# Ledger of designs, part 207: peptides against a protein of PDB entry 5H65

Target 1, 294 residues: chain A of PDB entry 5H65
Amino acid sequence: QYLERTPLCAILKQKAPQQYRIRAKLRSYKPRRLFQSVKLHCPKCHLLQEVPHEGDLDIIFQDGATKTPDVKLQNTSLYDSKIWTTKNQKGRKVAVHFVKNNGILPLSNECLLLIEGGTLSEICKLSNKFNSVIPVRSGHEDLELLDLSAPFLIQGTIHHYGCKQCSSLRSIQNLNSLVDKTSWIPSSVAEALGIVPLQYVFVMTFTLDDGTGVLEAYLMDSDKFFQIPASEVLMDDDLQKSVDMIMDMFCPPGIKIDAYPWLECFIKSYNVTNGTDNQICYQIFDTTVAEDVI

## One batch from the design tools (peptide; made by RFdiffusion4, then SolubleMPNN)

Design b2_p25_6_s4 (from b2_p25_6, 15 letters changed)
Fold by OpenDDE base, seed 2:
Structure b2_p25_6_s4 (fold): chain B 294 residues (1-294), chain A 25 residues (1-25)
Amino acid sequence: as target 1 above (294 residues)
Amino acid sequence: MEEVTVENDDELVEKTLEYYNELRE
């Protein structure tokens, strides 16, 4: 839909909900640190979560490694298994399970690897050799996902997470429902395992000023605003630099706001009720700024 | 099932890949 440009002063006087097209300067934004702006969002319950740090994952995998793989669960119609014993760490047992496609092992770059007792380092390195890696544990009757606090699927440098509240986990054997076991699509894996996948999003608050008024607008976007996927930015220094460059362009440090470039945005107003208090808030939507940098 | 000992994470990865390739032969 076409929207005419509306000055902020006019917007501030109107009731919600409404949609607007605006032209304003980015006076300031928060958080200032990029890594703080990347969150995990559940499309179902709408909770925002922090992306786990390496330290958090280390603890989870360390705890998982304290449990010995169940030999009864090795080598099924779905996967072939191998156990490694480490020389250190009191002989830690690591089980790897190679998922077969119709009883046949595919190429390594097409193969899903299930791992028990692996460290973060081992898992990450294995993810560079195989198509995907799922951290698992031995359940009572089948392999199960290790922990939703850790990635349920690792593809290269991308960690896929699931919502603890919305997911109803199913055992690993449910991967049998996938017809193609060579193209491991995260959404398909999630569906098979009863996982509601979380979405990486940029979460920021913009203070916008067009000279007629000032308002704060909330940004929650996965890949449209910067034309950079939030899912990849944390693992790519170049992408991080690009985002920083964009933000510095619109909100350059050390200069007056009069010299700031104009930002074209779409914003929507909405009502937020907290008890008896009613507040109108604003959110940026359907906006791309990366084209201005290119 | 024979268990094989690995010294470090690099060796684990290497042996995993080698074993996988052997299985596919």
Scores: peptide ipSAE 0.671, ipTM 0.947, DockQ to the pose 0.803
Fold by OpenDDE base, seed 3:
Structure b2_p25_6_s4 (fold): chain B 294 residues (1-294), chain A 25 residues (1-25)
Amino acid sequence: as target 1 above (294 residues)
Amino acid sequence: MEEVTVENDDELVEKTLEYYNELRE
């Protein structure tokens, strides 16, 4: 869409909602730490939540491991099962279930593995050998997703989470609805299991200054702004460095703002009501930062 | 099904993959 460039001083005088194209310098931003800026967002209820820490997941999986796998739920038409007993941890039972495609086990890199009683470490390591891993537990009549506080799907190094508020969980046998049980697209898995998948997003507040005025703009973006997926950045040191470099480029430490590069972006204004107070806020949208900055 | 004892995470992963490959054969 076409928008003329508008100075911040003019924007600050206008009512919301409106859309603007601006050219401004990034005076400052928050949070300063990248790991604090990555959150999970529900596209349905719009709730923002923190990405669980490794320690949080450890606790969840440890708790899950206190329950013994139900032997009656092993080896169904959907999956073949194997149980491991650990020497440590009081002989913890770990059940692995290999999901079949039309009754046939696919290649390991195409196979979805369901795991019951596994630790985070075990799950992560298994996710490097199989296509995907779903932490599960024994329900009354079927395997069920372990906990939406943990990933419902681990594919490679990506942890996929679901919204507790919006999801209506279905049992594992509902994976039968998937025609192709080799690709394991996260959205398809989520749909089959009644999960509303959460989206990784960068959440930041930018203080923008174009010399005529200063305003704060909210950034919530998954992959367009940095051209780096928020879903991958936490697990990739190189991507983290890239984001840091981009931010340092626009907001270099130890340098006066006069020397900062110009950032061109789109912002939209919107009204926020807090009690009786009406406030106009701004959000960055449809913006990609490029190396070519003025 | 057969219960097999594993000593650590690495062994669990290794045996899981090995078992899977055997199942596919």
Scores: peptide ipSAE 0.675, ipTM 0.948, DockQ to the pose 0.820
Fold by OpenDDE base, seed 5:
Structure b2_p25_6_s4 (fold): chain B 294 residues (1-294), chain A 25 residues (1-25)
Amino acid sequence: as target 1 above (294 residues)
Amino acid sequence: MEEVTVENDDELVEKTLEYYNELRE
């Protein structure tokens, strides 16, 4: 996979698709704010979407809380149930369901909690006490995932989302298909429930300059480029700071480009049709900045 | 199924965990 370094001026004259190794300076990048660069990507339909904000989730869970848990769906072979009544909010009913492993309740740190009628705050707090939390609702004959606009699985501070377009949701009893009901691997949970999991990705546009030419390259990466998972960065101030530091290192504010460090990376060209216009675009791939600093 | 009242989200979480632990015993 070794590629000879090619100057940007030469690349700009070549037809796509091709792969290149380049050495260039990061003249500029967008978006400038990290939270704007983190998106959710579907590996099947390739749609990019925004990570839901807290306010968005609040609304979804509030709506879910308007429905009373169905008592007929409590206490199955899969889970044991408990209902709480809140003194506030006109006596909101909250149902929690503890998923059993072969009929046995595991340790709390191994237990998947299904929750009906919970608020975001309650769900988040519960996710710190149990292995995982799934927001659910009472369906016709079984519990169902509440809403794909909200996380289908919360583990600690990590919110796992599914693609609305590509997912074909199945009822919660399909978790029975999982042999191991203690680890709760997100991909396994997703598969059992018919969910296509979305991937957290960094999405940025880099303007690269090697002195021979200027090229815009698109970055879509989950964890390789920064060696920081996009899935964790939004919930970790230190990781956010690290990414910011990396970007500031390559593109320091208030300093001339001549003083910028060199960035080595791989880019691939591809054709894009915009109306009647055919243009060549570039994407960064298989690049880690920590290893490619010269 | 017995319904229990909770005052706030913290109590809900605490009681949930307590109940779970009791249920496992």
Scores: peptide ipSAE 0.676, ipTM 0.948, DockQ to the pose 0.800
Fold by OpenDDE base, seed 4:
Structure b2_p25_6_s4 (fold): chain B 294 residues (1-294), chain A 25 residues (1-25)
Amino acid sequence: as target 1 above (294 residues)
Amino acid sequence: MEEVTVENDDELVEKTLEYYNELRE
């Protein structure tokens, strides 16, 4: 896709929708805090959601821990079960279920762990020892996903979330449909359980200036713009630093804009109607900053 | 099913892993 470079002053005079290639300086951006720029996006209903905080998850898991695991749901053909009782925590019962691959327990780093009554801390620590962890609860006839307000899958340090609006949850036994029960691909797990997975996205507004004009461009991107996955950045200090460094490079504090590097990117214009007012907005697309520094 | 008591989250994780390894033996 080749587009000729167009100055911002010309773009600002044109009707939408159109696509442009531009070369501009990043005068400013918002939000300034990285944590505020990471959102969850549904690919089906397109709703943007905040990433839940630890405090939110603690409440969900605390509530889940008030429910006693059903003994009738232990040790099925799909999983082997063990129950732990926590001391000095009112005898909280924690049930762990080890998912088998064709009746055989795989290596721990290949094993999916289902957990009932676990805390966030326990779940996170377990995710470092096993391939993945799914918080579950005892349903009427089968184990079920605990709550879509919490991660449906924790793999390493990545929390995978599902859309409450678009998902139609199925019971845990539907994991039997997976041929390979060792890799635990999040999309496959989601499909088996009737979950529409949410996507981590960077959401930012860039103020771009090429000397001929100034416009605001919206950025919604998961991993292309920074070449850093939005799904991993919140849990990795090094990745956070990298994003901050990139933003500081394009928009250095305490320096005049004349010294800013040039950013080459693609933007598309689109119309937004608010009552009787028609506004033209701009969105960045198909852009990688690591290759756009001139 | 045998229920075992754990003191904290670290012990829970440790015992879970140990138990899993025993199951695979």
Scores: peptide ipSAE 0.676, ipTM 0.948, DockQ to the pose 0.840

Design b2_p25_7_s1 (from b2_p25_7, 11 letters changed)
Fold by OpenDDE base, seed 3:
Structure b2_p25_7_s1 (fold): chain B 294 residues (1-294), chain A 25 residues (1-25)
Amino acid sequence: as target 1 above (294 residues)
Amino acid sequence: SMLIDPYKEESKLPDEVLKTLEELR
């Protein structure tokens, strides 16, 4: 568990895999733009994918809105349904299903909504008033999740996504298996619906320099490095500013590297093979940013 | 800003839904 500090020059001469404790300056990093560094990671298949943009979601929900809610799927033991037709949007049919707890409608702060035919704007409005929202569509026998390219669960401003590759979707009635239909824990919802939830991660490449050597280290972290959740940063201006401030602190623009603060972190080396080419790469792990007193 | 604007698309909830929202508060 304990690792002594190792200079980069020594690390660069060693074979992988190994773990190191280092003290280095952040010479540079990429990507420079925060929104480019936030990705979705599958804990099962380890694929990385982009967080869908607003435009992507608009398209998905617009497509969903072209399909009419099935009247036969309204007002079940699980949920009460409210349906309306828009006046100025080509007669779009929208259904909102209020999930009940033991046959009783819960309070708004405990209520899960299922929405079919809703726009992004409408979904967001609802998510601000209710505990959670799931975009759904009418299946053959039951409501189904609309699309894994969209959030399977929206809680406030947090969008929860699932892995298309690893998920085996189950119908909405499987929410009946949840004993607690008030808290709507994302992992529980995911499990009930056969979803492998994706994890928000910061993905960056750091160029580290301790004066003895220079190496690039990969950062993939959800909440430890910045002590800021990657899942919340895209929707919170203050958190974005905080991350930017941290990065500016460690890599201040317009200043020589000699004046940069020291970063203490753990890195692990690993081998990457590309055909006949073998390369040693490095990844940051178990690290919270801290500045050494200069 | 990199923030998503959830209200870019103009849409209004119908009165019935609004009433339901009030009842659940």
Scores: peptide ipSAE 0.030, ipTM 0.599, DockQ to the pose 0.425
Fold by OpenDDE base, seed 1:
Structure b2_p25_7_s1 (fold): chain B 294 residues (1-294), chain A 25 residues (1-25)
Amino acid sequence: as target 1 above (294 residues)
Amino acid sequence: SMLIDPYKEESKLPDEVLKTLEELR
């Protein structure tokens, strides 16, 4: 709905909660580095967590690679299995399970791979050749997801993560419940496996100044603000450059704020209580800034 | 820069895996 533009000095005097339309300059923002602004958010428990780093994933997959695939779990109605022993000194066992559609092995662009014992680099390369990859391990009676600290599904360069707190993992055979085993929709895969998928979000704090006052506003957004998905930005250098360009446009380094462009956005106020202290905070919502840039 | 480069390291998968990949194309 339509909101009149309100100066920041007036907003700062009003009680929460309220919604405002503002025109302000972006004096500064935090964090300055893009990779620090991308988080994983659970829509159920609302926990914010860091996106795992390459080093974190390496450890998880290295640990997984120490486990020998169970021969009893190979070649089911759901998947065909192949196992290799690496030629390196570690003698690592790698199992790849090719998920079938109605008993037929699909083409690579429609095929889901289940992988045991793969390294991060190997898994990433395979994800570029097949539709999707799920890192798995041999459970007692079935294949199971390897670890929720790692992606439960990799599609191209997109890593899908699940919430450890909210998920109740089910075995791989539950993928049988999926009618369509060619278009591997992340939400459907998550549901079948008992996973609550996490959402990639940009998390930033903006310091806004309209000449009448200064206000800090919180940004938590997945794809609207920049018109760039937070889920893709960490794996795409061009998208990263685009975000950086947008931020540099609104908050150019080395010049005075008087020369900054005006930012039009919506903010909402809300109350936060920390012990005995009551504070009014502000959050950006329903705002797109990149329409003229992208 | 990208957080993860899927092509940073060469695959250590056996040749049989590569052959299988080609057969599925």
Scores: peptide ipSAE 0.029, ipTM 0.608, DockQ to the pose 0.455
Fold by OpenDDE base, seed 4:
Structure b2_p25_7_s1 (fold): chain B 294 residues (1-294), chain A 25 residues (1-25)
Amino acid sequence: as target 1 above (294 residues)
Amino acid sequence: SMLIDPYKEESKLPDEVLKTLEELR
């Protein structure tokens, strides 16, 4: 995409909608905390949701562990089941169901696990050894997804979430519809289970200043802007540091804006009506962070 | 912590499960 560079002062005088290429300094941004800038976005209802914290997941999995796995739902054509009772006072029962491919157990790197009664720690351990993990519970006639407040699919360190509003959950046996039971593509799993997957996005408001004018631009981006997936950043300390470094580079604390690097980006303007008030807003799009060192 | 630690050690899997895991490797 090619656009002529337009100064902010000119942009601020123009009607929306339009697209612009700009060169500006990042005067400030919100939110300041990385964990607050990473959200879950539904592509259907467009709700923005907070990513659940570890404590939230702990509660969900603890609650799930209070339910006993149904023996009638073990060892089906779809999966082989392994169950044990923990040697603690509560006697927690945990069931791990190994999903088969055409009746054969695949290799660990291709195997999907369904887990009943597992803790977050146990699930995370398993996700590092197997292709994927789905937290489940015993339904009336089949295993079912445990809770959409928790990940419906965990692959390594990536937690995939579904939209509670837009999803119409189907039972686990619907995974039989998948021809490929080795790759476990999140979108395919979601479709089979009636889940509308949420998208990890960085959500931020940038205050941009090019010396001719100042405007606020909205950023909602999954992986292009930072060249870091929003889906991975919360689970990876190095990625978190990288994002923080990038933001500190563009908006260094304690330094005057004159010394800030220049940010090249694309923005689009759009109209927002609030009652009788018409406002022009701006959104960053199709942008990868780059500084122009002159 | 507000961030999830995927390597947090809380419990051990039973030996029989671990054996199963090894067989699938």
Scores: peptide ipSAE 0.030, ipTM 0.596, DockQ to the pose 0.537
Fold by OpenDDE base, seed 5:
Structure b2_p25_7_s1 (fold): chain B 294 residues (1-294), chain A 25 residues (1-25)
Amino acid sequence: as target 1 above (294 residues)
Amino acid sequence: SMLIDPYKEESKLPDEVLKTLEELR
């Protein structure tokens, strides 16, 4: 539906909920650092989580490496297994399970690896050479996902995470339900394993000013606003630069706001009750900044 | 990268894994 432009001063006087089209300048935004703006969002419970840092993942995989792979779970109809003992003082055992398609090992670019006892570095190296990697552990009767605090699926440089709250994990043999065991679509893998995938999102607060008023609007978006996927930005320097450039363009440092470009966007108002206080908040929606640059 | 460097060479994969990788290519 076509919305006419409404000045911020008028919006600020109106009750929620409503939708508006606005033209305003981006006076400021938070957080200022891009990495802080990228979060994981659960589409089911709507929790926002931080993207785990390398250090966090290191700990998880180190802990996983303390457990020895169960020999009884090796070499099933689903996967072929190889076990290595490291030459370090601890003699860490690493198990790599190569998932088969109809009993045949696919090419590396189509092959899913299940890894027990691998370090983050090893997993990352493997993910660059194989289609996908799932960190796993030996369960009682089957391999199981290692930890939802770590990626359940790594494809290249993309880490796919699941919601701890909403997921009901199923054993690895449930991957048998997948007809196509070559493409390894994250959503399909998640479904097979009982995982509710988390979505990468940009989370920012914009302070918007159109000269008639100032309004804070919340942005939560996965790929529309910047036309850049939040899922890829953390691992791609060029995408990071692009986002930074966009933000610098709309909110240039060291320049007066009068010289800022106009941003056209849609915002919706909504009521938030915090105790006895009723507050109207605003959220940006259905907005692409790339269209405004043109 | 703001997250991890997947090309960091601090950890070596077992040689047998590397061999397997080559065979599957």
Scores: peptide ipSAE 0.030, ipTM 0.602, DockQ to the pose 0.452; fails the geometry check

Design b2_p25_7_s2 (from b2_p25_7, 10 letters changed)
Fold by OpenDDE base, seed 5:
Structure b2_p25_7_s2 (fold): chain B 294 residues (1-294), chain A 25 residues (1-25)
Amino acid sequence: as target 1 above (294 residues)
Amino acid sequence: SMTIDPNKEESDLPDKVLETLEELR
């Protein structure tokens, strides 16, 4: 797949679709704030969604806490249950269900918790002490996932989301189909519950300039470009700093573009039709910045 | 059912949940 380097001025004159190897400077990029560049992508319907904010999750879990856990759904072959009641005027009830492996309760580091009525803070704290947490609610005959607007699975600081459009939710008892009820692989949990998992991706627009021309290139990447997973960056200050450092290196503030480093990358052109207008767009692919700085 | 005090600076729920797991095992 060897491609010779092509100047931007030549690329801008060519028809799409084509693939190119380029060497250019990053004149500018959007969005400037990292949290705005991280999105959720559905591999099936290809829609991009915003990562829910803490405030959004608080509302969902507060609403969930207004529902009373159904005592008839406690202590099944799949899980053992415990309920707590708050002393406040609302009398919030929190139900925790400990998922069993072949009828045996596992150790905390292998245990999946199903939680009703928990706050975001409580759930996050629990996810640091147990293997995984699933926010649930009492359905008519079984526990059900609380809301796809919230994570379907929380492991440590990682929030796993599902696509509302593509998912066909199944009840919690479908977790019985999992042979291994200790590792709780997100994809396996999603499959059991009828969830199409969303993927964290970096979404950015780069303005590239090689001195012969200027073009905008779209970046949608999960972990290759920065060699940092988009799924982890929002919850890790060190990873955030690393991304910021990389972007500052390529596009340093307060410095003239003549002093910017050169970026080598691959771009592909493609046609986009907006009504009667045909436009050529560009996308970065198969590029790792750490290896392509000169 | 056990009672929790949400007004405590640190929610004791996680610890109580852990203790419960240990008791049930």
Scores: peptide ipSAE 0.402, ipTM 0.875, DockQ to the pose 0.245
Fold by OpenDDE base, seed 2:
Structure b2_p25_7_s2 (fold): chain B 294 residues (1-294), chain A 25 residues (1-25)
Amino acid sequence: as target 1 above (294 residues)
Amino acid sequence: SMTIDPNKEESDLPDKVLETLEELR
């Protein structure tokens, strides 16, 4: 629906909830570092969490590697299995399970790997050679997802995470419910395994000023605002540079705000209760800035 | 082969996994 432009001074006097179209300057924003702005968001419980660091993942996979693959769980109707032993004193066992499509092993570019005992480095390299990788462990009766603190699915450079609070994990054999075992759509895999997928989001607070008033607006967006997927930005230097350029354009360092470009966007107001205090907050929505920049 | 060498700068596992898939098909 069409919204007329409303000055910030008028917005600040109105009750929530309402939607507005505004034209304002980006006085400042936080956090200033891009990597601090990328979070994981649950669409159900709305919790925000940090994207795990490599060090965190290393620990999880190291712990997983201390477990021996259960031989009884090898070679099912769903997958064919191969086990390797590392050439060291500890003899780490690595099991890889190749998921079959209707009993037939697919080509590598269509193949899902289930891996036990792999390192982060090994898993990442495998994800570049195969369609997808799921880190797993041997459960009592079936393979199970290793840990929701780690990705449940890795495709190329994209790590897919699940919500610990909202997920009710099911065993790997539930992948049998998938009719198509070649494309490995993340949402389908998640559904089969009882996972609520987390969404990569940009999370920022904008201080907006149109000369009539100043307000803070919250930005939580996956790919619309920058026209850059939050899921890809951490793994792509060029995308990172692009986001930085956009932010520098709207909020250039070293110059006065009077020289800043105007930002046109939509904001919605909403009520927040903080203890005994009720306050009105604002969130940016349905806004794309990249089209104005590129 | 059932053995991989973890002491290599690059893990030998990915190549072996790929070879295994090709052999199993």
Scores: peptide ipSAE 0.385, ipTM 0.862, DockQ to the pose 0.253
Fold by OpenDDE base, seed 1:
Structure b2_p25_7_s2 (fold): chain B 294 residues (1-294), chain A 25 residues (1-25)
Amino acid sequence: as target 1 above (294 residues)
Amino acid sequence: SMTIDPNKEESDLPDKVLETLEELR
């Protein structure tokens, strides 16, 4: 849709909701640290969550590692199982379940490993070498997902999370419903297991100034604004540097705002009620900055 | 028991996984 450029001073005087095209300078933004700007968003309940920290995951997997795999749940039509015993004093048992495709074990680049009792380090090492990993635990009648506070699927360095509120977990045997047991598409895996997958999003607040007025605009975006997936940025130093470069370009430190580049973007206004106070807020939408950086 | 695959590459999967875990022992 074509929108005429509107000065911020005019926008600030108008009622919400409305959509605008603006040209403004990025005076400042928050949070300043990239890792603080990456969140998990549920597309159904719209809850925003923090991405679990390594320490959080360590606790979950450590707890899971204290549990002994149920022998009765090993070696089904869906998967073959192997027990690996640690050499530590406790002799911790890790069950690795190899999901089969039509009764055949897949190649390393197509495999899904169900890991029961593994530590974060073990799981990460496996996920870096093998296609997909699901942390699991022994349920009453079947293997189950370990914990929705941890990734339900790990592919390389990408952690896929599910919404605790919207998900209704199903047992691992429901993976049988997947026609393609080679690509392990996260959405398909999620659906089979009754998981509503969370989306990685950048969440930032921009202070925009066009010389006529100053406006704060909210950014919630998964991959469009920076043309960088929020799902990958936390695990990729190069992507992090790219985002930092983009932000430094628009908001260069130690330089006067008069020298800042102009940012063209779309913003929408909306009403927010906080108790008895009605406030108009603004959100950036349908905006890509990467094309201007290349 | 593990399913034996006539394709050596597929049959090596468990060994590769175990080898990976052994590196962490």
Scores: peptide ipSAE 0.499, ipTM 0.788, DockQ to the pose 0.050
Fold by OpenDDE base, seed 3:
Structure b2_p25_7_s2 (fold): chain B 294 residues (1-294), chain A 25 residues (1-25)
Amino acid sequence: as target 1 above (294 residues)
Amino acid sequence: SMTIDPNKEESDLPDKVLETLEELR
């Protein structure tokens, strides 16, 4: 239903929860650095997490690489296995398991590789050339996902993460439940493995000013606000530049706020209780900034 | 043993992967 535009001064006097349409200038925003604004969000428990850094992943994969692949888990009906031995590093063994579709190896652009004992560098190199990669380890009876602190699925440069709190991990053989073993849809893979996928989200705080009042509004959005997926922005310089340009447009440096463009958006108010203190907070929702530019 | 697919590209998949890893050796 259509919402009439409400001035901020009126909103600031009203009880929550309510929804509003506003027109305001972006006085300021935080965090200022884009990489700090990208988080992982669980749709089930609503926990926000930091996106793991390369250094974090290096540690996880290094730890995984200390384990020797279990020979008894190689070459099943689900996958064929090859062992690659490093020249250095005391002959570290990496097991590559090639998931089959109905007993047949798929094409390179449709393949899923299960990597056991690989380093981050090796996994990234493979994911850049082949369709999908899952880091795995040898369990007692089956291959298992390596660690939910690392991606459960890597497709190109996209890292898919799962929620540790909400996931009930199942063994790799549960991929057999997938009818289509060529597309490797992240949600389908997650479901098969008992993973609750985390969502990449932009998390920012906007200070909005329409001349009648000032309020802070929280932004948590995956792909609508910037019309850029949060899941892709960290790995794409052009997308990063685009987001930066958008923010610079609405909040240009070195210019007075009087010259700032107007931002039209929807905000919802909600109550936050901290002990005995009740505070009304605001969140941006259902808003696309690109519409203001066109 | 490795499953061999009649399709050349499918059959060569393991070799391609191993070759990729060898580039890091």
Scores: peptide ipSAE 0.503, ipTM 0.790, DockQ to the pose 0.051

